# Ledger of designs, part 35: peptides against a protein of PDB entry 2ODG

Target 1, 89 residues: chain A of PDB entry 2ODG
Amino acid sequence: MTTSQKHRDFVAEPMGEKPVGSLAGIGEVLGKKLEERGFDKAYVVLGQFLVLKKDEDLFREWLKDTCGANAKQSRDCFGCLREWCDAFL

## One batch from the design tools (peptide; aimed at target 1 R37 F39 V44 Q48)

Design b2_p28_4_s4 (made by RFdiffusion4, then SolubleMPNN; from b2_p28_4, 10 letters changed)
Fold by OpenDDE base, seed 1:
Structure b2_p28_4_s4 (fold): chain B 89 residues (1-89), chain A 28 residues (1-28)
Amino acid sequence: as target 1 above (89 residues)
Amino acid sequence: TVAELRAAAAAGDFEAAKELALLAEKKA
C-alpha cells in the first residue's frame, strides 16, 4: 500500500518533541481528543504503542477507543509508528 | 475485566494497557 507525505516526513527523522498531530492518520479532530486524554506528544503515543508490545490489533483498538479513529486512520498511525521504530528504536 | 482494562487504557492508564498486552500474549 502507498503512504502519504505526512507518513514519510514522520518516519524520516527522530520524532523529538513533535506534537501528536504529526503522526500519520491523526488530524485536527483526533489530535484534540488525544490531547484531552494526555497524549499531546507523538512520543506519548509511541509509549502506548510500546506498552502494547507493538501489537497491531491492540494498538488500533486502543486508538479507536481513545479518540474514535476509523480503520484508515488507525492503520496509518500504526504504520507510521512501526516504520519509525524500525528505523530508530 | 477486559472491558474495564480497555476503558482505563483509553483514559491514559498505562498499567491497564500493559495488562492487556500480557493477557493477549497468554491467550495466543
Scores: peptide ipSAE 0.570, ipTM 0.920, DockQ to the pose 0.065
OpenDDE base, seeds 2, 3, 4, 5: peptide ipSAE 0.517, 0.560, 0.543, 0.520; ipTM 0.910, 0.919, 0.915, 0.911

Design b2_p28_5 (made by RFdiffusion4)
Pose (drawn by RFdiffusion4):
Structure b2_p28_5 (pose): chain A 89 residues (1-89), chain P 28 residues (1-28)
Amino acid sequence: as target 1 above (89 residues)
Amino acid sequence: EEEEEALKEEEVEEAREKGEEAREAAEA
């Protein structure tokens, strides 16, 4: 999973109020769609993951249906958000 | 359409509360 340094950096330090496009697997284009959906910050998107009880199928369907992210990009967010929770939740 | 918009606002608010709580706990 050749995730960008952002994946390791994200689960290496607190998220703070970093922008949603900062989450691994969410690019600038995808960050914009989620932003238009009311997720202007990454911690709002992490909240969606928590609400879905880490249900990978519901999460991928949600992200894809919400912005059109591919099955590949959603995998990065799942492990990225999930690993952050493992160190941080 | 109004109901769908209301559900989206409630979903975002719930996700914001959960995410904000998890952020504050990580900063602590």

Design b2_p28_5_s1 (made by RFdiffusion4, then SolubleMPNN; from b2_p28_5, 15 letters changed)
Fold by OpenDDE base, seed 3:
Structure b2_p28_5_s1 (fold): chain B 89 residues (1-89), chain A 28 residues (1-28)
Amino acid sequence: as target 1 above (89 residues)
Amino acid sequence: MEEEEEELKKQVEESRKLGEAAVAKALA
C-alpha cells in the first residue's frame, strides 16, 4: 500500500497546532467525532499514541472505540503518527 | 504486561473524560 499525499504532508513538518483532521485516515466524519471527545488537535491524538507506548494494536483499538475508525483509517492514522515520531521525536 | 495494558487503558479513559468535559464546558 502506498501512502497518501495527506500522510506525506503531515510527516514532512512539525505538527504544531494542526487540527486532528490533518492526520492521515482522519476525515471530516472521524474528525468531528474526535473533536466532540476533546481531541481537536493532532497533538492530543499524538499524546494518546505515546501513552499507549506506540503500540499499534492498542492505538488502533482506541481510535476505533473513540471515533469508529475502520481498519484502513486506523492503519493510516497509526502509520502517520509512527513516521512523524521517527522524524521529529 | 496485562496489568500494564489495563493501566494504560485507564489512563486513556481518564484523558477522554477530561476532554469531553472541557468541550461540554466550552459549548455551555
Scores: peptide ipSAE 0.152, ipTM 0.638, DockQ to the pose 0.072
OpenDDE base, seeds 1, 2, 4, 5: peptide ipSAE 0.109, 0.111, 0.055, 0.083; ipTM 0.613, 0.598, 0.557, 0.588

Design b2_p28_5_s2 (made by RFdiffusion4, then SolubleMPNN; from b2_p28_5, 19 letters changed)
Fold by OpenDDE base, seed 2:
Structure b2_p28_5_s2 (fold): chain B 89 residues (1-89), chain A 28 residues (1-28)
Amino acid sequence: as target 1 above (89 residues)
Amino acid sequence: DEKKKEELEKLVKESEKLGRAAVEKALA
């Protein structure tokens, strides 16, 4: 499995105030939907990831239900957060 | 574990509610 440059850019540094759209797998469409639900920053989605105890299936299902992410988008987003946490948390 | 899943989903829902409230507060 390969990662995108977007993924590598995100996991390489503290996320700070990065918008939700900076997460791998989260484009403009999904980003807008997440923002409408109160998830405007990447760290808010990180919060949900942590609440779900970093469980892949639960997180990906949540993301799908929340913004309509498909399998690839949810996989990319999960992997992005997982690797970021491995590096910085 | 379905019980665990349901419990975590409840936590997420509560978190979402608080998150939306926080955004609205920040915009006020």
Scores: peptide ipSAE 0.126, ipTM 0.653, DockQ to the pose 0.087
OpenDDE base, seeds 1, 3, 4, 5: peptide ipSAE 0.119, 0.114, 0.066, 0.119; ipTM 0.644, 0.640, 0.602, 0.645

Design b2_p28_5_s3 (made by RFdiffusion4, then SolubleMPNN; from b2_p28_5, 15 letters changed)
Fold by OpenDDE base, seed 1:
Structure b2_p28_5_s3 (fold): chain B 89 residues (1-89), chain A 28 residues (1-28)
Amino acid sequence: as target 1 above (89 residues)
Amino acid sequence: MSEELKKLKEEVEKARKLGEAAVAKALA
């Protein structure tokens, strides 16, 4: 599997106040839906990722249920957060 | 309370509820 430049850009540095749309797999449509549900910053989604014990199936299911993410989008988002955590957590 | 703060609290509450629901669903 290969990653996008968006993924590489996200995992390369501290998350800070990056918007939720900075996460790989989260485009304008999903980003807007997440923001409307209170997940406006990437670190809020990170929080949910951590609460779910970094479990791929649980997180991807949550993302699908929350914003309608498809399999690729949820996979990309999960991978983005996993690799960020490996680097900085 | 400022309108901005009210909106922020509302967003936090939305996120909290969705997070709690996700955990509950994950458990069973």
Scores: peptide ipSAE 0.110, ipTM 0.601, DockQ to the pose 0.058
OpenDDE base, seeds 2, 3, 4, 5: peptide ipSAE 0.077, 0.073, 0.094, 0.066; ipTM 0.559, 0.554, 0.587, 0.536

Design b2_p28_5_s4 (made by RFdiffusion4, then SolubleMPNN; from b2_p28_5, 14 letters changed)
Fold by OpenDDE base, seed 1:
Structure b2_p28_5_s4 (fold): chain B 89 residues (1-89), chain A 28 residues (1-28)
Amino acid sequence: as target 1 above (89 residues)
Amino acid sequence: MEEEEEELEELVEKSTELGKAAVEKALA
């Protein structure tokens, strides 16, 4: 499966203070919901990803439960963080 | 495995609450 340009842009560099909406799969709607739950920065979601030990099922379920992400959105977000970690963690 | 999942669920809940509080603090 091919990745989006948004994915490629995110995984190409340290995330720094990038907003949560910079994550692949996280659009305006999901981004706002995540921000309301305290996940305003991409690194906060990264933290959750790491707390869940990078487990795909746990993370994707969490994302669904937290902001209503569908299967594609959660998959894209997971893949984005996984590949970023592979490069920079 | 079930116990580990429950522990992770609790940790997720705490993380969410703390995250929300942190955002509120930053906006205050």
Scores: peptide ipSAE 0.112, ipTM 0.636, DockQ to the pose 0.086
OpenDDE base, seeds 2, 3, 4, 5: peptide ipSAE 0.031, 0.098, 0.025, 0.053; ipTM 0.576, 0.615, 0.523, 0.544

Design b2_p28_6 (made by RFdiffusion4)
Pose (drawn by RFdiffusion4):
Order: structure tokens, then C-alpha cells, then sequence
Structure b2_p28_6 (pose): chain A 89 residues (1-89), chain P 28 residues (1-28)
């Protein structure tokens, strides 16, 4: 999973108020769509993951249906958000 | 300083859950 350094950096230090496009697997184009959907910060998107009880199928369907992210990009967010929770939740 | 940063981060996570729920309710 050749995730960018952002994946390791994200689960290496607190998220603070970093932008939603900072989440691994969310590019600038996808960050814009989620932003238009009311997720102007990454901690709002992490909240969606927590609401879905880490249901990978629901999460992937939600992210894909919400912005059109591919099955590949959603995998990065799941492990990225999930691993952050493992160190941080 | 590290404990304060962790508490602030926990508040942001809780706030993010609440906002996600409010967005979901508006979408329904």
C-alpha cells in the first residue's frame, strides 16, 4: 500500500485542524466535494468513519457515493483513518 | 503540553462526530 508520506505523518502526530484534503486517499478534487458537503476539516470526515462503526462497506459506499472516490482511494482512507484511530482511539 | 494537545484533539474528534451526524440528518 504505497500510501504517501501523509499516511504515516497523519498517524504519527495529532490531526489538529488540518484540511480534509490532508487525509490519505482524499485528493484536492475529492477534498473539494466533501468540502461542498460540509466537511471543510478532516476531523469532520473522521467523525463519519466513527459514525459508521468502521463498517468498511458502508464507509466505502458512503465516500464513493458522496464524492465518487474509486475503490482504491477509499482503501487508503479506511486504513488511514482506522490506523489513526488505532494509535489515537 | 502533550496532554493538552491530546485533550484538544479529543475535543475536535467529538466535535467532528457531532457535525457528521448533523450533516447526515440534513441530507436525509
Amino acid sequence: as target 1 above (89 residues)
Amino acid sequence: EEEEEEEEQEELVEKGVEMAKEINEKDE

Design b2_p28_6_s1 (made by RFdiffusion4, then SolubleMPNN; from b2_p28_6, 14 letters changed)
Fold by OpenDDE base, seed 4:
Structure b2_p28_6_s1 (fold): chain B 89 residues (1-89), chain A 28 residues (1-28)
Amino acid sequence: as target 1 above (89 residues)
Amino acid sequence: MEEEKLKEEQKLIEEGVEKAKEILKEEE
């Protein structure tokens, strides 16, 4: 499938201190909700992705339950983290 | 005061982690 420029920008380089909103699928609305739950950096969400053993269904469910992400948003976020991990982890 | 803020943030993250662990347990 096609990816967004936001996705490509994220997976192309080390994550560093990028804000949670830099993740594909995470816009201002979801980003603020995640920040309110302590997930202000992309690497904190990465932590959850890893805790859930990189499982797509589990991660997308968690993301939905945590910030209300819809199917596309959770899919985009998952794909972003998966490809980042493939490159850098 | 700043330390208290960090502790609050840590607590929020821990709640998120616990939620993820619960999801994991439900699937097992």
Scores: peptide ipSAE 0.232, ipTM 0.715, DockQ to the pose 0.081
OpenDDE base, seeds 1, 2, 3, 5: peptide ipSAE 0.221, 0.060, 0.135, 0.039; ipTM 0.710, 0.525, 0.673, 0.517

Design b2_p28_6_s2 (made by RFdiffusion4, then SolubleMPNN; from b2_p28_6, 15 letters changed)
Fold by OpenDDE base, seed 4:
Structure b2_p28_6_s2 (fold): chain B 89 residues (1-89), chain A 28 residues (1-28)
Amino acid sequence: as target 1 above (89 residues)
Amino acid sequence: EEAARLEEERKLIEEGVEKAKKILEEEK
């Protein structure tokens, strides 16, 4: 799988209170929409990822429904969180 | 210390889970 530098930067360290826009696949447009829905920090999106039991289909569908993420964006975001969890959870 | 940093990270993750759950409940 091909990853972006943004992905690599995110999975390299604990996320702390990084903004939601730090997640791979989440740009300014999607980030603002997520923030408006209460998902202002990356760790809150991680929370949703965990609530959905790390299920790819459920998470990507949720992300699409919540902020309008396309297939690439949702795939990138999911992969980012999955690999982060593999490293730090 | 490292242990404290990791504990804070875990605390944020737990907070994120609870916040996500709360948002979902409010959106029902």
Scores: peptide ipSAE 0.683, ipTM 0.913, DockQ to the pose 0.906
OpenDDE base, seeds 1, 2, 3, 5: peptide ipSAE 0.681, 0.678, 0.682, 0.675; ipTM 0.913, 0.912, 0.913, 0.913

Design b2_p28_6_s3 (made by RFdiffusion4, then SolubleMPNN; from b2_p28_6, 13 letters changed)
Fold by OpenDDE base, seed 3:
Structure b2_p28_6_s3 (fold): chain B 89 residues (1-89), chain A 28 residues (1-28)
Amino acid sequence: as target 1 above (89 residues)
Amino acid sequence: MEEELLKKEKELVEEGVKKAKEILEKEK
Protein backbone atom coordinates (compact mmCIF):
# COMPACT_ATOMS: atom_id res chain seq x y z
CA MET B 1 0.00 0.00 0.00
CA THR B 2 0.97 3.64 -0.45
CA THR B 3 1.13 6.41 2.15
CA SER B 4 0.37 10.12 2.06
CA GLN B 5 2.62 13.01 2.95
CA LYS B 6 0.35 13.59 5.96
CA HIS B 7 1.13 10.04 7.11
CA ARG B 8 4.87 10.53 6.63
CA ASP B 9 4.82 13.84 8.50
CA PHE B 10 3.05 12.23 11.46
CA VAL B 11 5.22 9.12 11.81
CA ALA B 12 8.47 11.07 11.46
CA GLU B 13 8.37 12.62 14.95
CA PRO B 14 6.83 12.30 18.44
CA MET B 15 3.17 13.30 18.36
CA GLY B 16 3.16 15.38 21.55
CA GLU B 17 0.04 17.56 21.79
CA LYS B 18 -0.86 17.36 18.09
CA PRO B 19 -4.59 17.73 17.39
CA VAL B 20 -6.65 14.74 16.30
CA GLY B 21 -6.80 16.19 12.79
CA SER B 22 -3.06 15.61 12.34
CA LEU B 23 -3.69 11.86 11.98
CA ALA B 24 -3.68 10.45 8.46
CA GLY B 25 -7.23 9.79 7.26
CA ILE B 26 -8.73 12.32 9.69
CA GLY B 27 -9.84 15.49 7.91
CA GLU B 28 -11.83 18.44 9.18
CA VAL B 29 -15.20 16.64 9.14
CA LEU B 30 -14.02 13.53 11.00
CA GLY B 31 -11.85 15.62 13.31
CA LYS B 32 -14.80 17.71 14.48
CA LYS B 33 -16.87 14.60 15.18
CA LEU B 34 -14.02 13.02 17.15
CA GLU B 35 -13.55 16.22 19.15
CA GLU B 36 -17.27 16.26 19.99
CA ARG B 37 -16.85 12.75 21.43
CA GLY B 38 -13.86 13.81 23.55
CA PHE B 39 -11.07 12.67 21.22
CA ASP B 40 -9.53 16.10 20.68
CA LYS B 41 -5.85 15.11 20.58
CA ALA B 42 -4.01 12.49 18.55
CA TYR B 43 -2.70 10.91 21.77
CA VAL B 44 -6.28 10.19 22.92
CA VAL B 45 -6.99 8.29 19.69
CA LEU B 46 -3.66 6.51 20.24
CA GLY B 47 -5.01 5.63 23.68
CA GLN B 48 -8.05 3.97 22.12
CA PHE B 49 -5.80 2.19 19.62
CA LEU B 50 -3.84 0.71 22.54
CA VAL B 51 -6.99 -0.12 24.57
CA LEU B 52 -8.08 -2.20 21.57
CA LYS B 53 -4.70 -4.00 21.67
CA LYS B 54 -3.74 -2.63 18.25
CA ASP B 55 -6.41 -4.82 16.62
CA GLU B 56 -7.08 -3.50 13.13
CA ASP B 57 -10.66 -4.73 12.74
CA LEU B 58 -11.73 -3.48 16.17
CA PHE B 59 -10.09 -0.09 15.73
CA ARG B 60 -11.39 0.53 12.23
CA GLU B 61 -14.93 -0.45 13.25
CA TRP B 62 -14.71 1.83 16.28
CA LEU B 63 -13.55 4.72 14.11
CA LYS B 64 -16.38 4.13 11.64
CA ASP B 65 -18.97 3.97 14.43
CA THR B 66 -17.56 7.01 16.25
CA CYS B 67 -17.07 9.52 13.44
CA GLY B 68 -18.32 7.88 10.22
CA ALA B 69 -14.90 7.13 8.74
CA ASN B 70 -14.95 5.23 5.45
CA ALA B 71 -12.70 2.27 4.64
CA LYS B 72 -9.83 4.36 3.28
CA GLN B 73 -9.93 6.87 6.14
CA SER B 74 -9.92 4.15 8.79
CA ARG B 75 -7.12 2.28 6.98
CA ASP B 76 -5.01 5.42 6.78
CA CYS B 77 -5.57 6.27 10.44
CA PHE B 78 -4.81 2.75 11.63
CA GLY B 79 -1.65 2.52 9.54
CA CYS B 80 -0.50 5.90 10.79
CA LEU B 81 -0.81 4.87 14.44
CA ARG B 82 0.71 1.42 13.85
CA GLU B 83 3.81 2.82 12.20
CA TRP B 84 4.14 5.59 14.79
CA CYS B 85 4.08 2.97 17.57
CA ASP B 86 6.70 0.88 15.77
CA ALA B 87 9.00 3.90 15.77
CA PHE B 88 8.38 5.41 19.21
CA LEU B 89 6.95 2.83 21.63
CA MET A 1 15.20 12.58 21.22
CA GLU A 2 16.09 14.13 24.55
CA GLU A 3 15.35 12.08 27.67
CA GLU A 4 13.02 14.78 29.00
CA LEU A 5 11.02 14.78 25.76
CA LEU A 6 10.79 10.98 25.87
CA LYS A 7 9.42 11.13 29.42
CA LYS A 8 6.79 13.68 28.40
CA GLU A 9 5.77 11.59 25.39
CA LYS A 10 5.31 8.49 27.56
CA GLU A 11 3.20 10.51 30.00
CA LEU A 12 0.93 11.63 27.16
CA VAL A 13 0.53 8.03 25.97
CA GLU A 14 -0.57 6.98 29.45
CA GLU A 15 -2.93 9.96 29.70
CA GLY A 16 -4.42 9.06 26.31
CA VAL A 17 -5.18 5.52 27.46
CA LYS A 18 -6.79 6.87 30.64
CA LYS A 19 -8.94 9.40 28.78
CA ALA A 20 -10.03 6.86 26.17
CA LYS A 21 -11.19 4.47 28.90
CA GLU A 22 -13.08 7.27 30.66
CA ILE A 23 -14.91 8.23 27.47
CA LEU A 24 -15.86 4.62 26.74
CA GLU A 25 -17.20 4.14 30.27
CA LYS A 26 -19.22 7.36 30.06
CA GLU A 27 -20.88 6.19 26.84
CA LYS A 28 -22.33 3.06 28.51
Scores: peptide ipSAE 0.665, ipTM 0.911, DockQ to the pose 0.863
OpenDDE base, seeds 1, 2, 4, 5: peptide ipSAE 0.662, 0.659, 0.665, 0.654; ipTM 0.908, 0.907, 0.909, 0.907

Design b2_p28_6_s4 (made by RFdiffusion4, then SolubleMPNN; from b2_p28_6, 14 letters changed)
Fold by OpenDDE base, seed 4:
Structure b2_p28_6_s4 (fold): chain B 89 residues (1-89), chain A 28 residues (1-28)
Amino acid sequence: as target 1 above (89 residues)
Amino acid sequence: EREEVLERERKLIEEGVKKAKEILEKEK
């Protein structure tokens, strides 16, 4: 599967305090919902990703339940965080 | 230096884990 430029931009550098909307698969709609639930920064979503032990099914289900992400969005977000971790953790 | 950047990054990740756990606890 191919990746987006948004994905490539995110995985290329430390995430710092980038907003949650900088994650691949997370647009304005999903980003707002995540922010409302306290996940305002990408590193907080990464925190959840790690709490779930990088489990794809658990994370993607959580993302769907939390902000209504569809399969493509949750896949993109998971892949974004996975590849970021591969590069920086 | 890169080492300092990565150290700050690790601290943010730690904070992210903490915040995620706190949110999960609140939503139980």
Scores: peptide ipSAE 0.704, ipTM 0.926, DockQ to the pose 0.923
OpenDDE base, seeds 1, 2, 3, 5: peptide ipSAE 0.703, 0.699, 0.699, 0.699; ipTM 0.926, 0.925, 0.925, 0.926

Design b2_p28_7 (made by RFdiffusion4)
Pose (drawn by RFdiffusion4):
Structure b2_p28_7 (pose): chain A 89 residues (1-89), chain P 28 residues (1-28)
Amino acid sequence: as target 1 above (89 residues)
Amino acid sequence: EEEQEELVEKGVEMAEEINEKEEEEEEE
C-alpha cells in the first residue's frame, strides 16, 4: 500500500485539528465534498469511522456514497483511520 | 493527549448529529 507519508505521519503523531483533506486517501477534491457535508475537520470524519464500528463495508459504502471515493481511496482511509485508532484507541 | 481524546469524542458527537440531520431530511 504505497500510501503517502501522510499515512505514517498521521498515525505517528496526534491529529489535532488538521483539515479533513489531511486524512490519507482523502484528496483535496474529496475533502471538499466531505466538508460540504459538515466534516470541516478530520476528527469529525474519524468519528464516522467509530460510529460504524469499523465496519469496512459500511465505511466504504458510506465514504463512496457520500463523496464517490473509489474502492482504492477508501482502503487508504480504512487502514489509515483504523491504524490511527490502533495506536490511539 | 487529553485534548486529542476530547476532539475524538467531539468528532463522534458531531458525526452522529450530521447523520441524524441527514436521515431527517431524507424522511421529509

Design b2_p28_7_s1 (made by RFdiffusion4, then SolubleMPNN; from b2_p28_7, 11 letters changed)
Fold by OpenDDE base, seed 4:
Structure b2_p28_7_s1 (fold): chain B 89 residues (1-89), chain A 28 residues (1-28)
Amino acid sequence: as target 1 above (89 residues)
Amino acid sequence: MEKEKELVKEGVEKAKELLEEEEEEEEE
């Protein structure tokens, strides 16, 4: 499947202090909702991804329940974190 | 900062619940 430029930009370099909105699939609306739940940085969401043992279904369910992500948004976010981990973890 | 920390903790617990539920369903 094709990836977005946002995805490619995220997976290309260390995550550092990037805001949660830098994750593929996470726009302004979802980003604000995640921030309201304490997930202001991409690395905090990465933490959830890792706690869930990188399981796609569990992570996407968590993301949907937490910020209302739709199927595409959750898939894009999952893929972004998975590929980042493949490169840097 | 304390409120933010509590919110993150709630999120972590939710993730743990999802994991536990999945593990329990796989054992049945």
Scores: peptide ipSAE 0.259, ipTM 0.722, DockQ to the pose 0.112
OpenDDE base, seeds 1, 2, 3, 5: peptide ipSAE 0.257, 0.073, 0.178, 0.096; ipTM 0.722, 0.505, 0.657, 0.536

Design b2_p28_7_s2 (made by RFdiffusion4, then SolubleMPNN; from b2_p28_7, 10 letters changed)
Fold by OpenDDE base, seed 4:
Structure b2_p28_7_s2 (fold): chain B 89 residues (1-89), chain A 28 residues (1-28)
Amino acid sequence: as target 1 above (89 residues)
Amino acid sequence: MEEEKKLIEEGVEKAKEIIEEEEEEEEE
């Protein structure tokens, strides 16, 4: 599958304190919902990704339940974090 | 790398805290 430029930009460098909205699949709507739940930074979402042991189904379900992400959004976000971890962890 | 690692560790802890708090609130 092809990736977005947003995905490529995120996985290319350390995430630091990038906002949650910098994650692929996370736009303004989902980002605001995540921020309201305390997931204001990408590294906090990465934290949840790691807590869930990088499990795709668990993470995507969590993201759906937390901010209403659809299948594409959750897939894009998961893939973004997975590839970032492969590069930097 | 140390700063990035610290942020990741902080992210894990924050995520745990948020989830724990939400689970506790749902049980009340």
Scores: peptide ipSAE 0.656, ipTM 0.896, DockQ to the pose 0.927
OpenDDE base, seeds 1, 2, 3, 5: peptide ipSAE 0.654, 0.653, 0.652, 0.652; ipTM 0.895, 0.895, 0.895, 0.895

Design b2_p28_7_s3 (made by RFdiffusion4, then SolubleMPNN; from b2_p28_7, 11 letters changed)
Fold by OpenDDE base, seed 4:
Structure b2_p28_7_s3 (fold): chain B 89 residues (1-89), chain A 28 residues (1-28)
Amino acid sequence: as target 1 above (89 residues)
Amino acid sequence: MEEEKKLIEEGVEKAKELLEKEKEEEEE
C-alpha cells in the first residue's frame, strides 16, 4: 500500500513533543477528541500503542472507541507508529 | 535519544493512567 506524505514526514525523524495531530490518520477532528481524552501528544498515543504490545487489532479498536477513527484512519495511525518504532526503537 | 526515551516512558505511564481513569469512570 502507498503511504501519505504525512506518514513519511512523521516516520522520518524522532517525534519529540509533536502534537497528536501529526500522526498519520489523525486529523483535526480526531486530534481534538484524543486531546480531550488526555492524548494530546503523539508520544502519549505511542505509549498506548506500546501498552497494547503493538497489537494492531487492540490498538485500532482502542482508537476507534476513543476518538471514532474509521478503518482507514486507524490503519494509517497504526502503520505510522509501527514504522516509527521500527526506525527508532 | 535520552530525551526521546524519556518522552516515550512518560507516554507509556500517562497512557496507563488514562486507561485506569477511564475504567474507574465507567465502573461508577
Scores: peptide ipSAE 0.604, ipTM 0.876, DockQ to the pose 0.924
OpenDDE base, seeds 1, 2, 3, 5: peptide ipSAE 0.598, 0.596, 0.598, 0.600; ipTM 0.875, 0.874, 0.874, 0.876

Design b2_p28_7_s4 (made by RFdiffusion4, then SolubleMPNN; from b2_p28_7, 13 letters changed)
Fold by OpenDDE base, seed 2:
Structure b2_p28_7_s4 (fold): chain B 89 residues (1-89), chain A 28 residues (1-28)
Amino acid sequence: as target 1 above (89 residues)
Amino acid sequence: MEEEQKLVEEGVEKAKELLKEEEEKEKE
């Protein structure tokens, strides 16, 4: 599988205060939905990823239930966070 | 601020529930 430029941009540097929409797989629609649920920053979603012990299925399920992410979107988001953690955590 | 905190807490709780359910399945 190939990664997007958005993915590469995210995993290449510290997350900082990046908005939730900076995550791969999280476009404008999903980003707004996540923000409405209190997940305005990428690091808040990272928190959920870590609470779920980096489990792909659980995280993707949570993301789907929270913002309606489809399979590709949730996979892209998971992969983005996983690779970011591999680099910086 | 309180509303935002509540929303995040709800999200965290949901995640913890998912984790708990998965752990319970693994123990069965």
Scores: peptide ipSAE 0.273, ipTM 0.753, DockQ to the pose 0.134
OpenDDE base, seeds 1, 3, 4, 5: peptide ipSAE 0.259, 0.260, 0.267, 0.260; ipTM 0.743, 0.744, 0.749, 0.745

Design b2_p28_8 (made by RFdiffusion4)
Pose (drawn by RFdiffusion4):
Structure b2_p28_8 (pose): chain A 89 residues (1-89), chain P 28 residues (1-28)
Amino acid sequence: as target 1 above (89 residues)
Amino acid sequence: AEEEQEELVEKGLEMAKEINEEEEEEEE
């Protein structure tokens, strides 16, 4: 999973108020769509993951249906958001 | 910093729920 340094950096230090495009697997184009959907910050998107009880199928369908992210990009967000929770939740 | 991060996580959870409810109402 050749995730960018952002995946390790994200689960290496607190998220703070970093922008939603900062989440691994969410590019600038995808960050814009989620932003238009009311998720101007990454901690709002992490909240969606928590609401879905880490249901990978629901999460992938939600992200894909919400912005059109591919099955590949959603995998990065799931492990990225999930691993952050493992160190942080 | 850890406490602030927990508050942001809780805030993000509440906002995610609120956005979902607003989207369900628009769809209805």

Design b2_p28_8_s1 (made by RFdiffusion4, then SolubleMPNN; from b2_p28_8, 14 letters changed)
Fold by OpenDDE base, seed 5:
Structure b2_p28_8_s1 (fold): chain B 89 residues (1-89), chain A 28 residues (1-28)
Amino acid sequence: as target 1 above (89 residues)
Amino acid sequence: TLEREQELVEEGLKKAKELLEKEKKEKE
């Protein structure tokens, strides 16, 4: 298993006001779709992640249904939030 | 608007809660 630099950059510091597109697995296309659904900041997606009790399957399913994320994108996003929470939550 | 964004997020939360309920039923 390997992670992207985007993942490492995200999990390395407090989330703050980072846009949703800063999440690993969330590119421009998915980012725009998430923003259209009210998820403009990474911390809003984090909120959803926490509401789903950090469950991988539920979160990835939600992400797919919300913005059309594929398996890799949802996996990357989940891993990003999981590791961020491990470090800062 | 902020109000519209909040509504959209709440809709997302409802969908998430529905997933949680489905999971609970499947595990029972």
Scores: peptide ipSAE 0.195, ipTM 0.725, DockQ to the pose 0.090
OpenDDE base, seeds 1, 2, 3, 4: peptide ipSAE 0.191, 0.184, 0.106, 0.178; ipTM 0.720, 0.715, 0.608, 0.707

Design b2_p28_8_s2 (made by RFdiffusion4, then SolubleMPNN; from b2_p28_8, 14 letters changed)
Fold by OpenDDE base, seed 2:
Structure b2_p28_8_s2 (fold): chain B 89 residues (1-89), chain A 28 residues (1-28)
Amino acid sequence: as target 1 above (89 residues)
Amino acid sequence: MLEEEKQLVKEGLEKAKKLLEEEEKKKE
């Protein structure tokens, strides 16, 4: 599978204070839902990703349960965080 | 951080921790 430009933009640099919507797979709809749940920054979602020991199935299930992400959205988000961690963690 | 926001974050964390706990139990 190929990555999106959004993915490439995110994994290319430190996360900083980027909003949750900067994550690949997290569009406007999911971003708003996550923000409503207190996940306004990408690093907060990163935190959950790390708590779940970077496990794909656990994270994607959590994301689905938290904001209703579909399979592609959760996969894109997972891949984004995984590759970011590979580069910077 | 607002108290309400803290609670929202904690709720999200607890969901993740429950999933983790379930996974750990499978390893036992």
Scores: peptide ipSAE 0.233, ipTM 0.754, DockQ to the pose 0.111
OpenDDE base, seeds 1, 3, 4, 5: peptide ipSAE 0.200, 0.116, 0.215, 0.131; ipTM 0.730, 0.661, 0.739, 0.675

Design b2_p28_8_s3 (made by RFdiffusion4, then SolubleMPNN; from b2_p28_8, 15 letters changed)
Fold by OpenDDE base, seed 4:
Structure b2_p28_8_s3 (fold): chain B 89 residues (1-89), chain A 28 residues (1-28)
Amino acid sequence: as target 1 above (89 residues)
Amino acid sequence: MLEEERKLIEEGVKKAKELLEEEEKKLE
């Protein structure tokens, strides 16, 4: 399966205080909704990812319920965080 | 991993838990 440049850019380096919108699958629309719910930084979404024990189904359902992410968006976001963790965590 | 990065991750986990708690309270 292919990845986006946005995905590759994110997983290539420590995330630091990158905004939530820097995550693959998270555009301006989803990013705004996540920010409104308190998930303003990528590391906060990573926090949720870890709280859910890196479970794909739980995380993707959470993302859908929280910001209305579709299947591709949630898949891209999950994959982005999973690969980031594989590289840095 | 950089200590600063680790600190942010820990803060992210903490905040995520807090936000989850807040959401649970809204449902009550």
Scores: peptide ipSAE 0.611, ipTM 0.887, DockQ to the pose 0.852
OpenDDE base, seeds 1, 2, 3, 5: peptide ipSAE 0.605, 0.602, 0.610, 0.607; ipTM 0.886, 0.885, 0.886, 0.887

Design b2_p28_8_s4 (made by RFdiffusion4, then SolubleMPNN; from b2_p28_8, 15 letters changed)
Fold by OpenDDE base, seed 4:
Structure b2_p28_8_s4 (fold): chain B 89 residues (1-89), chain A 28 residues (1-28)
Amino acid sequence: as target 1 above (89 residues)
Amino acid sequence: MLEEEKKLIEEGVEKAKKLLEEEEKKKE
């Protein structure tokens, strides 16, 4: 499938302390909900991704349950983190 | 990988674990 520029921008460099909203699939609405749950930085969501052993189903279900992400949003976010890890982890 | 990046990732993992624990306790 095709990726967004937001995805490409994120996977191109170390994430550092980028906000959670910098993740592909995570807009302002989902970002605010994640921040309210304590996931304010992209690296915290990456932490959750790693805690779930990079499992797509577990992560996407978690994201849906945590912030109400739809299928595309969760897929985009998962793919973003997966490709970032492939490049840097 | 940069040490600063590694440190943040480790911090993220620990924070995620803690948040998950808190959410589970909240459901009890």
Scores: peptide ipSAE 0.612, ipTM 0.889, DockQ to the pose 0.849
OpenDDE base, seeds 1, 2, 3, 5: peptide ipSAE 0.606, 0.601, 0.606, 0.608; ipTM 0.888, 0.887, 0.886, 0.889

## One batch from the design tools (peptide; aimed at target 1 F39)

Design b2_p29_1 (made by RFdiffusion4)
Pose (drawn by RFdiffusion4):
Structure b2_p29_1 (pose): chain A 89 residues (1-89), chain P 29 residues (1-29)
Amino acid sequence: as target 1 above (89 residues)
Amino acid sequence: VDLTKLTPEEFAEYAKEKALEAEEKFEEE
């Protein structure tokens, strides 16, 4: 899973108020769609993961249906957000 | 809110609330 350094950096330090495009697997194009959906910050998107009880199928369908992210990009967010929770939740 | 000052439990509940608010406002549009 050749995730960018952002994946390791994200689960290495607190997220603070970093932009949603900062989440691994969310590019600038995808960050814009989620932003238009009311997720201007990454901690708002992590909240959606928590609401879905880490249901990978619901999460992937939600992200894909919400912005059109591919099955590949959604995997990065799931492990990225999940691993952050493992160190942080 | 300074998120670095929140415990894991406080942060989780705060993030969930903000996600639900974002979904509610989007559906109202």

